Peptides against a protein of PDB entry 3B8E. Designs and how they scored, part 202

Target 1, 230 residues: chain A of PDB entry 3B8E
Amino acid sequence: PFLIFIIANIPLPLGTVTILCIDLGTDMVPAISLAYEQAESDIMKRQPRNPKTDKLVNEQLISMAYGQIGMIQALGGFFTYFVILAENGFLPIHLLGLRVNWDDRWINDVEDSYGQQWTYEQRKIVEFTCHTPFFVTIVVVQWADLVICKTRRNSVFQQGMKNKILIFGLFEETALAAFLSYCPGMGVALRMYPLKPTWWFCAFPYSLLIFVYDEVRKLIIRRRPGGWVE

## One batch from the design tools (peptide; made by RFdiffusion4, then SolubleMPNN)

Design b1_p27_4_s2 (from b1_p27_4, 19 letters changed)
Fold by OpenDDE base, seed 5:
Structure b1_p27_4_s2 (fold): chain B 230 residues (1-230), chain A 27 residues (1-27)
Amino acid sequence: as target 1 above (230 residues)
Amino acid sequence: KEELLKKFLEFLEELLKKVLEKVLELD
């Protein structure tokens, strides 16, 4: 998110406080749940045929999978950001280079894509309205990640939702997202304005995409043991 | 790279318009 913010000079899609809430609040319990699931899964039971080469290959493949998942998460967040700004009259192409004027408190006549002028206060309300949905989008996509990362080879449908720590992680991150989104005063304290319940569904296509991606990957691994997709 | 970014953003804009049209039809 921050790299795109710098390169495209768009209004800030996600605040620093929101990033900290993701990294420290929502990711910690899920990460612990994934570590325990990796210990329960057949990942640790299969002795590598060659401990040195097979370990390196597995670490690279895991790193690639996490990198791809992280990219899909970011895309989901940005999609939500662009939808909200478009709903408020700012089309994606108009946001390019707009940051300089957007962040200038002395400019009160920034035009949207339809020629409507926005004051600094109005622009900041719209910006802060994007922070909460972006965060919620990440949480919703993380639901899929947690479910997917439970197993390396088995379908989610075959393994089921048996890990209590994973279920707790899903509950905790969802409860935190709901608290930050709907608790009075969060708009002032954290610059996270209340979210319409419908925005929770904005991330579902990306959650589904991650799910499909992983099921396809696992299917390929099962059909071609020792292939490059392992 | 800038031209590719513009084309991508144009595509995204068209996609967003279609999504918004569908959402507005549901309301």
Scores: peptide ipSAE 0.026, ipTM 0.570, DockQ to the pose 0.048
Fold by OpenDDE base, seed 2:
Structure b1_p27_4_s2 (fold): chain B 230 residues (1-230), chain A 27 residues (1-27)
Amino acid sequence: as target 1 above (230 residues)
Amino acid sequence: KEELLKKFLEFLEELLKKVLEKVLELD
């Protein structure tokens, strides 16, 4: 998220403190859950490879999986960010390079995509309105991502939801999201304004899409072992 | 598994430190 913010020079989609809360509070339990996940049944059925190569492959797989999850989460968050800003008159193309004027307190006539002028205070309200939905979107996407990451090749339906740590992690991150979204004072402390319940549902189609995509990917891998999708 | 977890946590810590350093430099 921060890299895209710098590269695209767009208004800040998520506060730095909130990013830290995601990294420390939301990602830790899932990461632990994945580490304690039972070995996939197809991995266990493989003849033991050279233990040195298997460790290296496993480290690479975990690193790749984590990187992919992070990218998917970021995409989900940015999707929600762009939706909110578009609803407030700022189309994605118009946001490119807008940060300089957006963050300038002395500029009170920043135009949106429709020629409406926005004061600094109004812009900051919109910006802070994005923070909570961005975070919630990440959490909702994580529901799918955590479930799909249980297995590399097997369907979630085949592996089942037996990992109690994963289930606990899902509840914890959801509770954290609810706390940050609705606890009084979070608007001041974290610049996270209260989220309308409707925004929780904005992430669901994206989470579902990821879930379906991953299941299809896994299905293809199972049907065509050794393909380019591996 | 524990060693892998430790390395992963170390990586995360390092990443967080880098992010924090960058954030603090911007502030």
Scores: peptide ipSAE 0.000, ipTM 0.263, DockQ to the pose 0.017
Fold by OpenDDE base, seed 1:
Structure b1_p27_4_s2 (fold): chain B 230 residues (1-230), chain A 27 residues (1-27)
Amino acid sequence: as target 1 above (230 residues)
Amino acid sequence: KEELLKKFLEFLEELLKKVLEKVLELD
């Protein structure tokens, strides 16, 4: 998200405080869940024939999978950001290079894509309105990630949701998202305004996309053991 | 690179318009 923000010079889609809440609140539980799953998987794995090479290959595969999932999460967040701004009259093309004027307190006549003028205060309200949905989108996409990560080789449908830690992680992330979205004063403290319930659904297509992508990936791996997709 | 980005953003804009039209039809 931050890289696209720098490259495109668009209004800030996610505040620094919200980023910290993601890093500290939402990434920790997935990391713990994955660490437990790795430990269970490593206990169940027969002694690796070559512990150094098999560990290195597994670490590379995990790193690539997380990198891909992280990119899809970022795309989901940006999609939600662009939907909200478009609903408020700012089309994606119009946002390019707009940051300089957007952040200028002395410019109170920034035009949207329809020629409507926006005051600095109005623009900041719209900006902060994007922070909460962006965060919620990441959390909803992380639900899919957590469910997917539970199954390294088997379909999620084959192993089921037996991991209590995973369920707890999903609950904690959802509770945090609800707290940040609906607790009074979060708009002032965290620059996160209350989210309309409908915006929770904007992330579901991306969650489904990640799920389908992982199932297809696993299907390819199962059909072509030793292929380039491993 | 800028032209490719512009085309991508135009595509995204069209996609967003379609999504918004569908969302507005549901309301």
Scores: peptide ipSAE 0.026, ipTM 0.523, DockQ to the pose 0.048
Fold by OpenDDE base, seed 4:
Structure b1_p27_4_s2 (fold): chain B 230 residues (1-230), chain A 27 residues (1-27)
Amino acid sequence: as target 1 above (230 residues)
Amino acid sequence: KEELLKKFLEFLEELLKKVLEKVLELD
């Protein structure tokens, strides 16, 4: 998110504090849950042909898969960001390069895509309105990510939800998202304004996309053992 | 790279317009 903010010069979609809340708050319990996840039967039963090369290749493929999932998460957050800004009159093309004028507190006549002028205060309200749903979108997408990360080759439908710690992590992450979204003072403390309940559903298509992507990937791995997607 | 980004943003804008139209029709 921050790299896209710099490269595209768009208004900040996610604050640094919210990033820290993701890294320290939402990822900790899931990471612990994955450490206690039962070994997947397919991973344990497959003898490596070459223990050195196959392990290294396998680690590279896993890292690439996690990188792809992280990209889908970021895209989900940005989609929600662009939807909210579009609803407030700022179309995606208009946001490109707008950051300099957006962040200038002395400019109170920044125009949206429809010619409406926005004061600095109004712009910051819209920006902070985007932080909460971006964060919530990441949380909802992480639901799918956490569920798929418990398996490498097996379908979620085959392995099931056996890890109680993972389930607890999903609830804890959701509770944290609700707290940050609706607790009074979060707008001042974290620059996260209250979220309309309808915005929780904005991320669901991306969660579904991650599930479909992972199931298709796993299906390809099952049909073509030793492929580059493994 | 900028042209690709612009085309992507144009595509995203069209997609967003379609999504917003559908969402507003549901309200």
Scores: peptide ipSAE 0.027, ipTM 0.486, DockQ to the pose 0.048

Design b1_p27_4_s3 (from b1_p27_4, 20 letters changed)
Fold by OpenDDE base, seed 3:
Structure b1_p27_4_s3 (fold): chain B 230 residues (1-230), chain A 27 residues (1-27)
Amino acid sequence: as target 1 above (230 residues)
Amino acid sequence: KEELEKLFKEFLEKLKKEVLKKVEELS
């Protein structure tokens, strides 16, 4: 998502603090759960292992799986971002290249797609209004990841440990999202304005998309073991 | 500003990788 901001030169869709929360909060817990699953698998197998080759394979598998899910998450976040800006008069095409004027404090007459002029303060309000629902979209999409993990064919012990860690992580993410969305002063402190409750539901289609994607992936794996889709 | 943000993102990605490696070693 941050790369699209730089390449398209659009107003910042996701704040730095929110990026930190995603990278260190939302994505770390699933990775920790996989680390425990891997450690348990190594204890159970008790066979000679080449740590270098097996680590490389595991890192590639993790990177591919989370990379694909992360792209779908980013698309969901950007969809929400563009919808909010469009509702405020900024069509997606008008946002391209607008960042320079958008971030300039001395320009108080930036026009939207309908010719309405926006002050710097007004523009920053709408920008910060986008940060919260982008984050919430990521959190709601992570709920689908919980379902995906529960449906994996792992050992009872591995599945149990993974589920506990994931449930804790999703609870933390949801609590953080609620705190950032509704706690007074977060707009000033973290550049995240309050979220309308209806925006929580905007992420559900993307959660469903991830679920369908994973089921299709699992179906392909079952039909073609050892394929590139693993 | 853009360069600083890019640098920060790269830093976070590096930090994430380091934390994951440590967790894997301790698990």
Scores: peptide ipSAE 0.000, ipTM 0.236, DockQ to the pose 0.027
Fold by OpenDDE base, seed 5:
Structure b1_p27_4_s3 (fold): chain B 230 residues (1-230), chain A 27 residues (1-27)
Amino acid sequence: as target 1 above (230 residues)
Amino acid sequence: KEELEKLFKEFLEKLKKEVLKKVEELS
């Protein structure tokens, strides 16, 4: 997100505090869940043909899969960001290159896509209004990520949700998101303004996309063991 | 702002410790 902010010169979609909440709050339990997840019986029973090379290849393939999921997650966050700004009069194309004027407190006549002028204070309110929904979007997408991470080859529907750590992770990240979104004073303290409950559903298409992606990936792995998609 | 961020980091570290304890209990 920060790289896109710099490259596209758009208003800041995600604050530093929000990033810390993701890294230290929402991502922690998922990471632990993955570490303590019982390997699928098939993975543990397969003696590596070559322990050194096969382990390295498997770690790389897993890392690539998580990287792709992370990209889908980021896209979901940016989608929410662009929708909110569009609802406030800033179309995505108008945001490109706007950062310099947006962040300048001495410019109080920044125009939106419809010619309405925005003061610095008004712009910052809209910017901070994006931080919470972006964070919530990440959390909602992480629900799907957590669920799919339980299994490597089998469908989530086949394995079920038996991991207590996974369930706790889903609860923890959701509770944190609700706290940061609706607790009084978070807008001032953390620059995370409250959002409408409907924004929780904005990320659902991307959560579904992650589920579809993972199911397709796992299907390919099952049909073509040892393929590049593992 | 920086002081608030520091306080929040401390809060997150405390939360991390509590979550880790709960994970250990659930494991």
Scores: peptide ipSAE 0.000, ipTM 0.235, DockQ to the pose 0.019
Fold by OpenDDE base, seed 1:
Structure b1_p27_4_s3 (fold): chain B 230 residues (1-230), chain A 27 residues (1-27)
Amino acid sequence: as target 1 above (230 residues)
Amino acid sequence: KEELEKLFKEFLEKLKKEVLKKVEELS
């Protein structure tokens, strides 16, 4: 998200404090759940024939999987961002290069895609309105990620939701998202304005996409053991 | 659908230009 912000020179989609809340609040529980699952899988795995090579291959596969999921997660967040700004009159094409004028407090006549002029205060309200939905989108997409990560080789449908830690993590992330979204004063403290309930659903297509992507990936791996997708 | 595709192409082209400009500024 931050790289796209720098490269595209768009208005800030996610505040620094919100990013910190994501990194500290939402990434920690997944990391713990994955660490437990790795430990459990390592305990259950028979001695690898070549521990160095098998570990390196597994680490590369995991790294690629997380990198791909992270990219889809970022795309989901940006989709939500662009939808919100488009609903407020700023089409995606108009946002490109707009940051300099957007962040200038002395410019109170920034035009949207329809010629409406926006004051600095109005622009910042719209910007901050994006933070909460972006965060919630990340959390909802992360639900799919957590469920997917639980099954390295098997379909989610085969292993089921047996991990209590995973379920707890999902509840914790959801509770944090609800707290940050609806607690009074979060708009001032964290630049997160209250979220309309409808925005929770904007992330679901991306969660579904991640599920489909992972199931297809796993299916390909099963059908072509040792193929390039590994 | 065609208008959306056109808008998306224009967005990608503009994004490409901004990326190239930023790369040129950093080089």
Scores: peptide ipSAE 0.010, ipTM 0.271, DockQ to the pose 0.070
Fold by OpenDDE base, seed 2:
Structure b1_p27_4_s3 (fold): chain B 230 residues (1-230), chain A 27 residues (1-27)
Amino acid sequence: as target 1 above (230 residues)
Amino acid sequence: KEELEKLFKEFLEKLKKEVLKKVEELS
């Protein structure tokens, strides 16, 4: 997830503390909830395969699924990051390699894509303005991802929302996001400035897109078992 | 907090250098 940040050498999209809050605060309960998810009806109906090969495949599939979820979340966060920076005059292409100058306290004339000069303080305000929306975007995307991940092949509508732990996890992460976004002092404590309510909706189209994409993918898998889409 | 951010930046720079070295070794 941070590979793009390292390779592109862009301004820091998410603070270290916020990353820790994601890893420890938002992902833990949902991950546990997935462990208690009921077995898919299609998995239960499968003929017994070779236990050795099935175990290896299952471990690889779990690892791949977690990796994919993390990438989708990161993409959602980066999308919001780029939108905010673009609205503040920094186009994505201009951000490439900008980090060195961005983080230098002695450079107070960093130009945006429109030739506007930004002081160090101004740049840091914009950077910190990105932290909260990035985090919230991850949470909103995670709603869809968690619902998607509860089933591998079955539709969400077929499996239903029976896992109370999952539902609780969704509320918990949302409450945490709201707390971090709006609690007084979070700007000082976590460098997470208050989020405008409009930014909560920035991730919704993306969440909807991945939800629809996954349902379509699952539909294709059901229609064409053994295809490359698995 | 500033110190933590500095440490994180240093970590990322080190990681970048390591990745680049590995890429160069594989190229």
Scores: peptide ipSAE 0.000, ipTM 0.238, DockQ to the pose 0.030

Design b1_p27_4_s4 (from b1_p27_4, 21 letters changed)
Fold by OpenDDE base, seed 4:
Structure b1_p27_4_s4 (fold): chain B 230 residues (1-230), chain A 27 residues (1-27)
Amino acid sequence: as target 1 above (230 residues)
Amino acid sequence: EEELRKKFLEFMEKLKKEVLELVEKLS
């Protein structure tokens, strides 16, 4: 999100504090929960790893986990960001290059896509209104990411949901997201203004996309063992 | 703002403690 903020010169979609809340708050418990996940049913039936040729974490796994899934997560967040700004009169095309004027406190006549002028204070309210839904979108997408991380080859339907700590992690990150979204004072303390409850659902298509994408990937791996998709 | 941040950090530490206790019970 920060890289796109700099490259496209758009208003900041996700604050540094909210990024910190994701890394330390919503990701930590789910990551720990993976240590308690049961081994895949077929893991002991695989050929022994060759320590000279096979890396424990190979480039293929890194590319799939961090490159592709992370990109889908970012797209989900930006989708929510652009929709909220569009509802407030700022179409995506108008946001390009707007950052300089947006962040200047001395400019109080920034125009939206419909010619309405916005003061600095009004713009910052809209910006901080975007931070919370972007954060919540990432959390909702992480539900699917956490579930798919249970297995490398088997589908979630084959492996099941036996890890109670993982299930708790899903509830914990959701509760944290709700706290940060609706607790009084979060707008001042964390620049996270309250959001409409309906915005929780805007991320669901992307969560489903990640889930379907991973299930298809795993299906390909099962049909073509040793492929680059593994 | 600083007071709210302090309260938030205290909440996070409490939550972390509760999670760790739950992990110990489930392990």
Scores: peptide ipSAE 0.012, ipTM 0.361, DockQ to the pose 0.017
Fold by OpenDDE base, seed 2:
Structure b1_p27_4_s4 (fold): chain B 230 residues (1-230), chain A 27 residues (1-27)
Amino acid sequence: as target 1 above (230 residues)
Amino acid sequence: EEELRKKFLEFMEKLKKEVLELVEKLS
């Protein structure tokens, strides 16, 4: 996803500060919460695996699964980004290669998809308007990711929501997202402009997609033990 | 923040160039 962004040369959808807020702020507590998750009920029932072959395969498969989830997260963010820009007159196709002109302070006549000219200041306002929704989208998608990461094999419905620390992590990241999105001065300090409440819902389909994807994956693993999906 | 952004963009352009060069070497 990041490589696609670089190749497409579109306006920056996520500010550096926002990235740091994700990496250091919203991911830390949830990641710690996973360390306190109860062991899967079936771990002790698993037959001894070949420690040499099965460990390596499992690590690769886990890495691939997390990579896929990360791609879905990124797609959710980009979707929100493209929706906001489209609502402001910039269709996705028009954004291709636009970054050079977009970031040039001396160009004040960048045209949108409808021929409207945008000053540098106006473009930056729209760009910064995208940062907060992109961030919030990542947080909302992380809800599903955090929940699914509770178990490697068992369904969330089987394992349950017993980890109070995980629940706390979900609330913490949400509260942080709300704070960064709505606290006065964040637009000036972090260039995170206030988010319309409706934008929170843009992430929900992707959150659901991750949840469904993981449940299906786990179901396949349960039905076909030793398959390439593990 | 603008300086940080500039540095980031410069880094990204550098990375893009390196990746393209790598692709050209592999092709």
Scores: peptide ipSAE 0.000, ipTM 0.244, DockQ to the pose 0.030
Fold by OpenDDE base, seed 1:
Structure b1_p27_4_s4 (fold): chain B 230 residues (1-230), chain A 27 residues (1-27)
Amino acid sequence: as target 1 above (230 residues)
Amino acid sequence: EEELRKKFLEFMEKLKKEVLELVEKLS
């Protein structure tokens, strides 16, 4: 998100506080839960592979898979961001290069895509309105990420939802997202304004996409053992 | 604002403790 912010010179889609909430709040518990899930998964049941040769290949494949999932997560966040801004009159094309004027407190007549002028305060409200839905989008796509990470090869439908810690992690991150989104004063304290419940659904297509992507990947691995997709 | 941030941090610390306790119980 931050790289796109710099490259595209768009208004900040995700604030520093929200980034910290993701890293310290929503990523920690899932990471712990995954550590325990790996012990129950097919990963631990695999015979010890040659640690010198097989480790390097697996690390590369894992890094690629996580990189791809991360890209899908980022796309989901940006989709939500663009939808919110478009609903407020700022079409995606109009946002390109707008940051300089957007962040200038002395410019109070920034025009949207429809010629409406926005004061600095109004623009910042819209910007901060994007932070919470972006954060929530990341949480929702993380549901899929956590679920798919239960196994490397087996379908989620085959492995099931047995790890109670993983389930707790899903509830914890969701509860945190709800707290940050709806607790009074979060808009002032953390610049996370309340979101419409409908914004939660903006992430669902991307969550589904991650799920489908991983299921297809795993299906390919099962059909072609030792392939480059593993 | 500062009070809300403090309450948030306290909440996060509480959640961390609860998670750790749960992990210890399930390990």
Scores: peptide ipSAE 0.006, ipTM 0.325, DockQ to the pose 0.018
Fold by OpenDDE base, seed 5:
Formats: C-alpha cells, structure tokens, sequence
Structure b1_p27_4_s4 (fold): chain B 230 residues (1-230), chain A 27 residues (1-27)
C-alpha cells in the first residue's frame, strides 16, 4: 500500500497505526495458531526431506504466500479504498497525482471529480475514513489466508477445522477489528473512524477468491505432483 | 500524537502478552 501511495501519488490508503494494528494485533494469534495445526493426513507417506539439499521455505512458497496471495489481499484493500473515495466524490482516475495537493494544508480548494472543493480538514477526514475499512478488509481477507495456510497439499475440507487455537485466532482478530473500528475515541486516538457495517462485506469476494485459488492450486498439486504450481 | 502513539504501543504490548498467555493456556 505504501509503495502504491508513492508511485501513484494517491492519498494514503493505510496509515502506520493501522499497519501496527495488523502486525501486532490481528496477525499474531493466527500466526501462532498455525504452529498447533495437525499434520496433514498424508505427511507420513511422503519421502523424508533431505536437510542438506531441501530448504524448509523455498522460493515457490515465498512467491505464493507473499506474492500471489498478497496481491489479491492488496487488491481487496484498494477496492474498498476506491469505493469509499468514489462515494465521497473522488473517482479513481482523479486520485492519480492528487497526493501533493491533498497533503498540502495550505490548499483548501482541492476539487473532487464533480467540481466540489474540499478543505484540508475535510480531505483528512475522508482519508482517515478510508483507513478503518482498509484495515477491516485486510482482516476479512486474512480469514481466508489463515484457513488456506492450514495445509500445503490437502484441501481444507479434507483437513477440517479441528484446531481450536486457530478458531480462537479468527474470533480474536475479528473482535479486535470490531473494537478498533467502533470503540468511541478511536478516531481521535488512532485516526480510525467508524465504518458502516456494510464495509465488512466488501472484502468477501476477495476472501472467496483467495480460498478458491488456493483450493484449485492444491487440487492441481494433488493431481500433478512436481508441477510448476507446487 | 506522539503521546497517543506511545500509549497505543504500550496497549499493544499488553495485549500481546495477554494473548500469548491465553495461547499457552489453550495449547
């Protein structure tokens, strides 16, 4: 998000505080929960890893986890961001290159896509209004990310949802997201303004996409071991 | 703003500790 902010010169979609909330708040319990996941049913049927030649984490796993899934996650966040700004009069095309004027406190006549002028204070309110839904979108997408990370090869439907710590993690991150989004004073303290409950659903298509993508990937791996998608 | 950030970080560290303790109890 920060790289796109710089390259596209758009208003900041996600603040540092919200990033910290993700890293320290919503990601921690889910990540720890994966350490307690049950082994895949076929793990004992696989050949032992050669510790001299085989890496625990290879480039393919990194590419999958941080590349492909991360891109879908980012797209979900930016979708929410663009929808909110569009509802406030700023179409996506108009946001390109707008950052310089947007962040200048001395410019109080920035025009939206419909010719309405916005003061600095008004612009910052709408910017901060985007931070919370972007954060919530990330959390909703993380539900899918966490679920798909339960297994490397087996379908989630084959593995099941037996890890109670993982279930607790899903609940905890959701509860924390709700707390940060709706607790009075969070707008002042964390610049996280309350969002309409409907914004929680904006990420659902992307969560579903990640889930379907990973299930298809795992299906291909099961049918064609040693393929390029592994 | 800096004071608020400090308070927030302290809150997050407290939360982290509580969560880790809960995870240990549930494991």
Amino acid sequence: as target 1 above (230 residues)
Amino acid sequence: EEELRKKFLEFMEKLKKEVLELVEKLS
Scores: peptide ipSAE 0.013, ipTM 0.374, DockQ to the pose 0.018

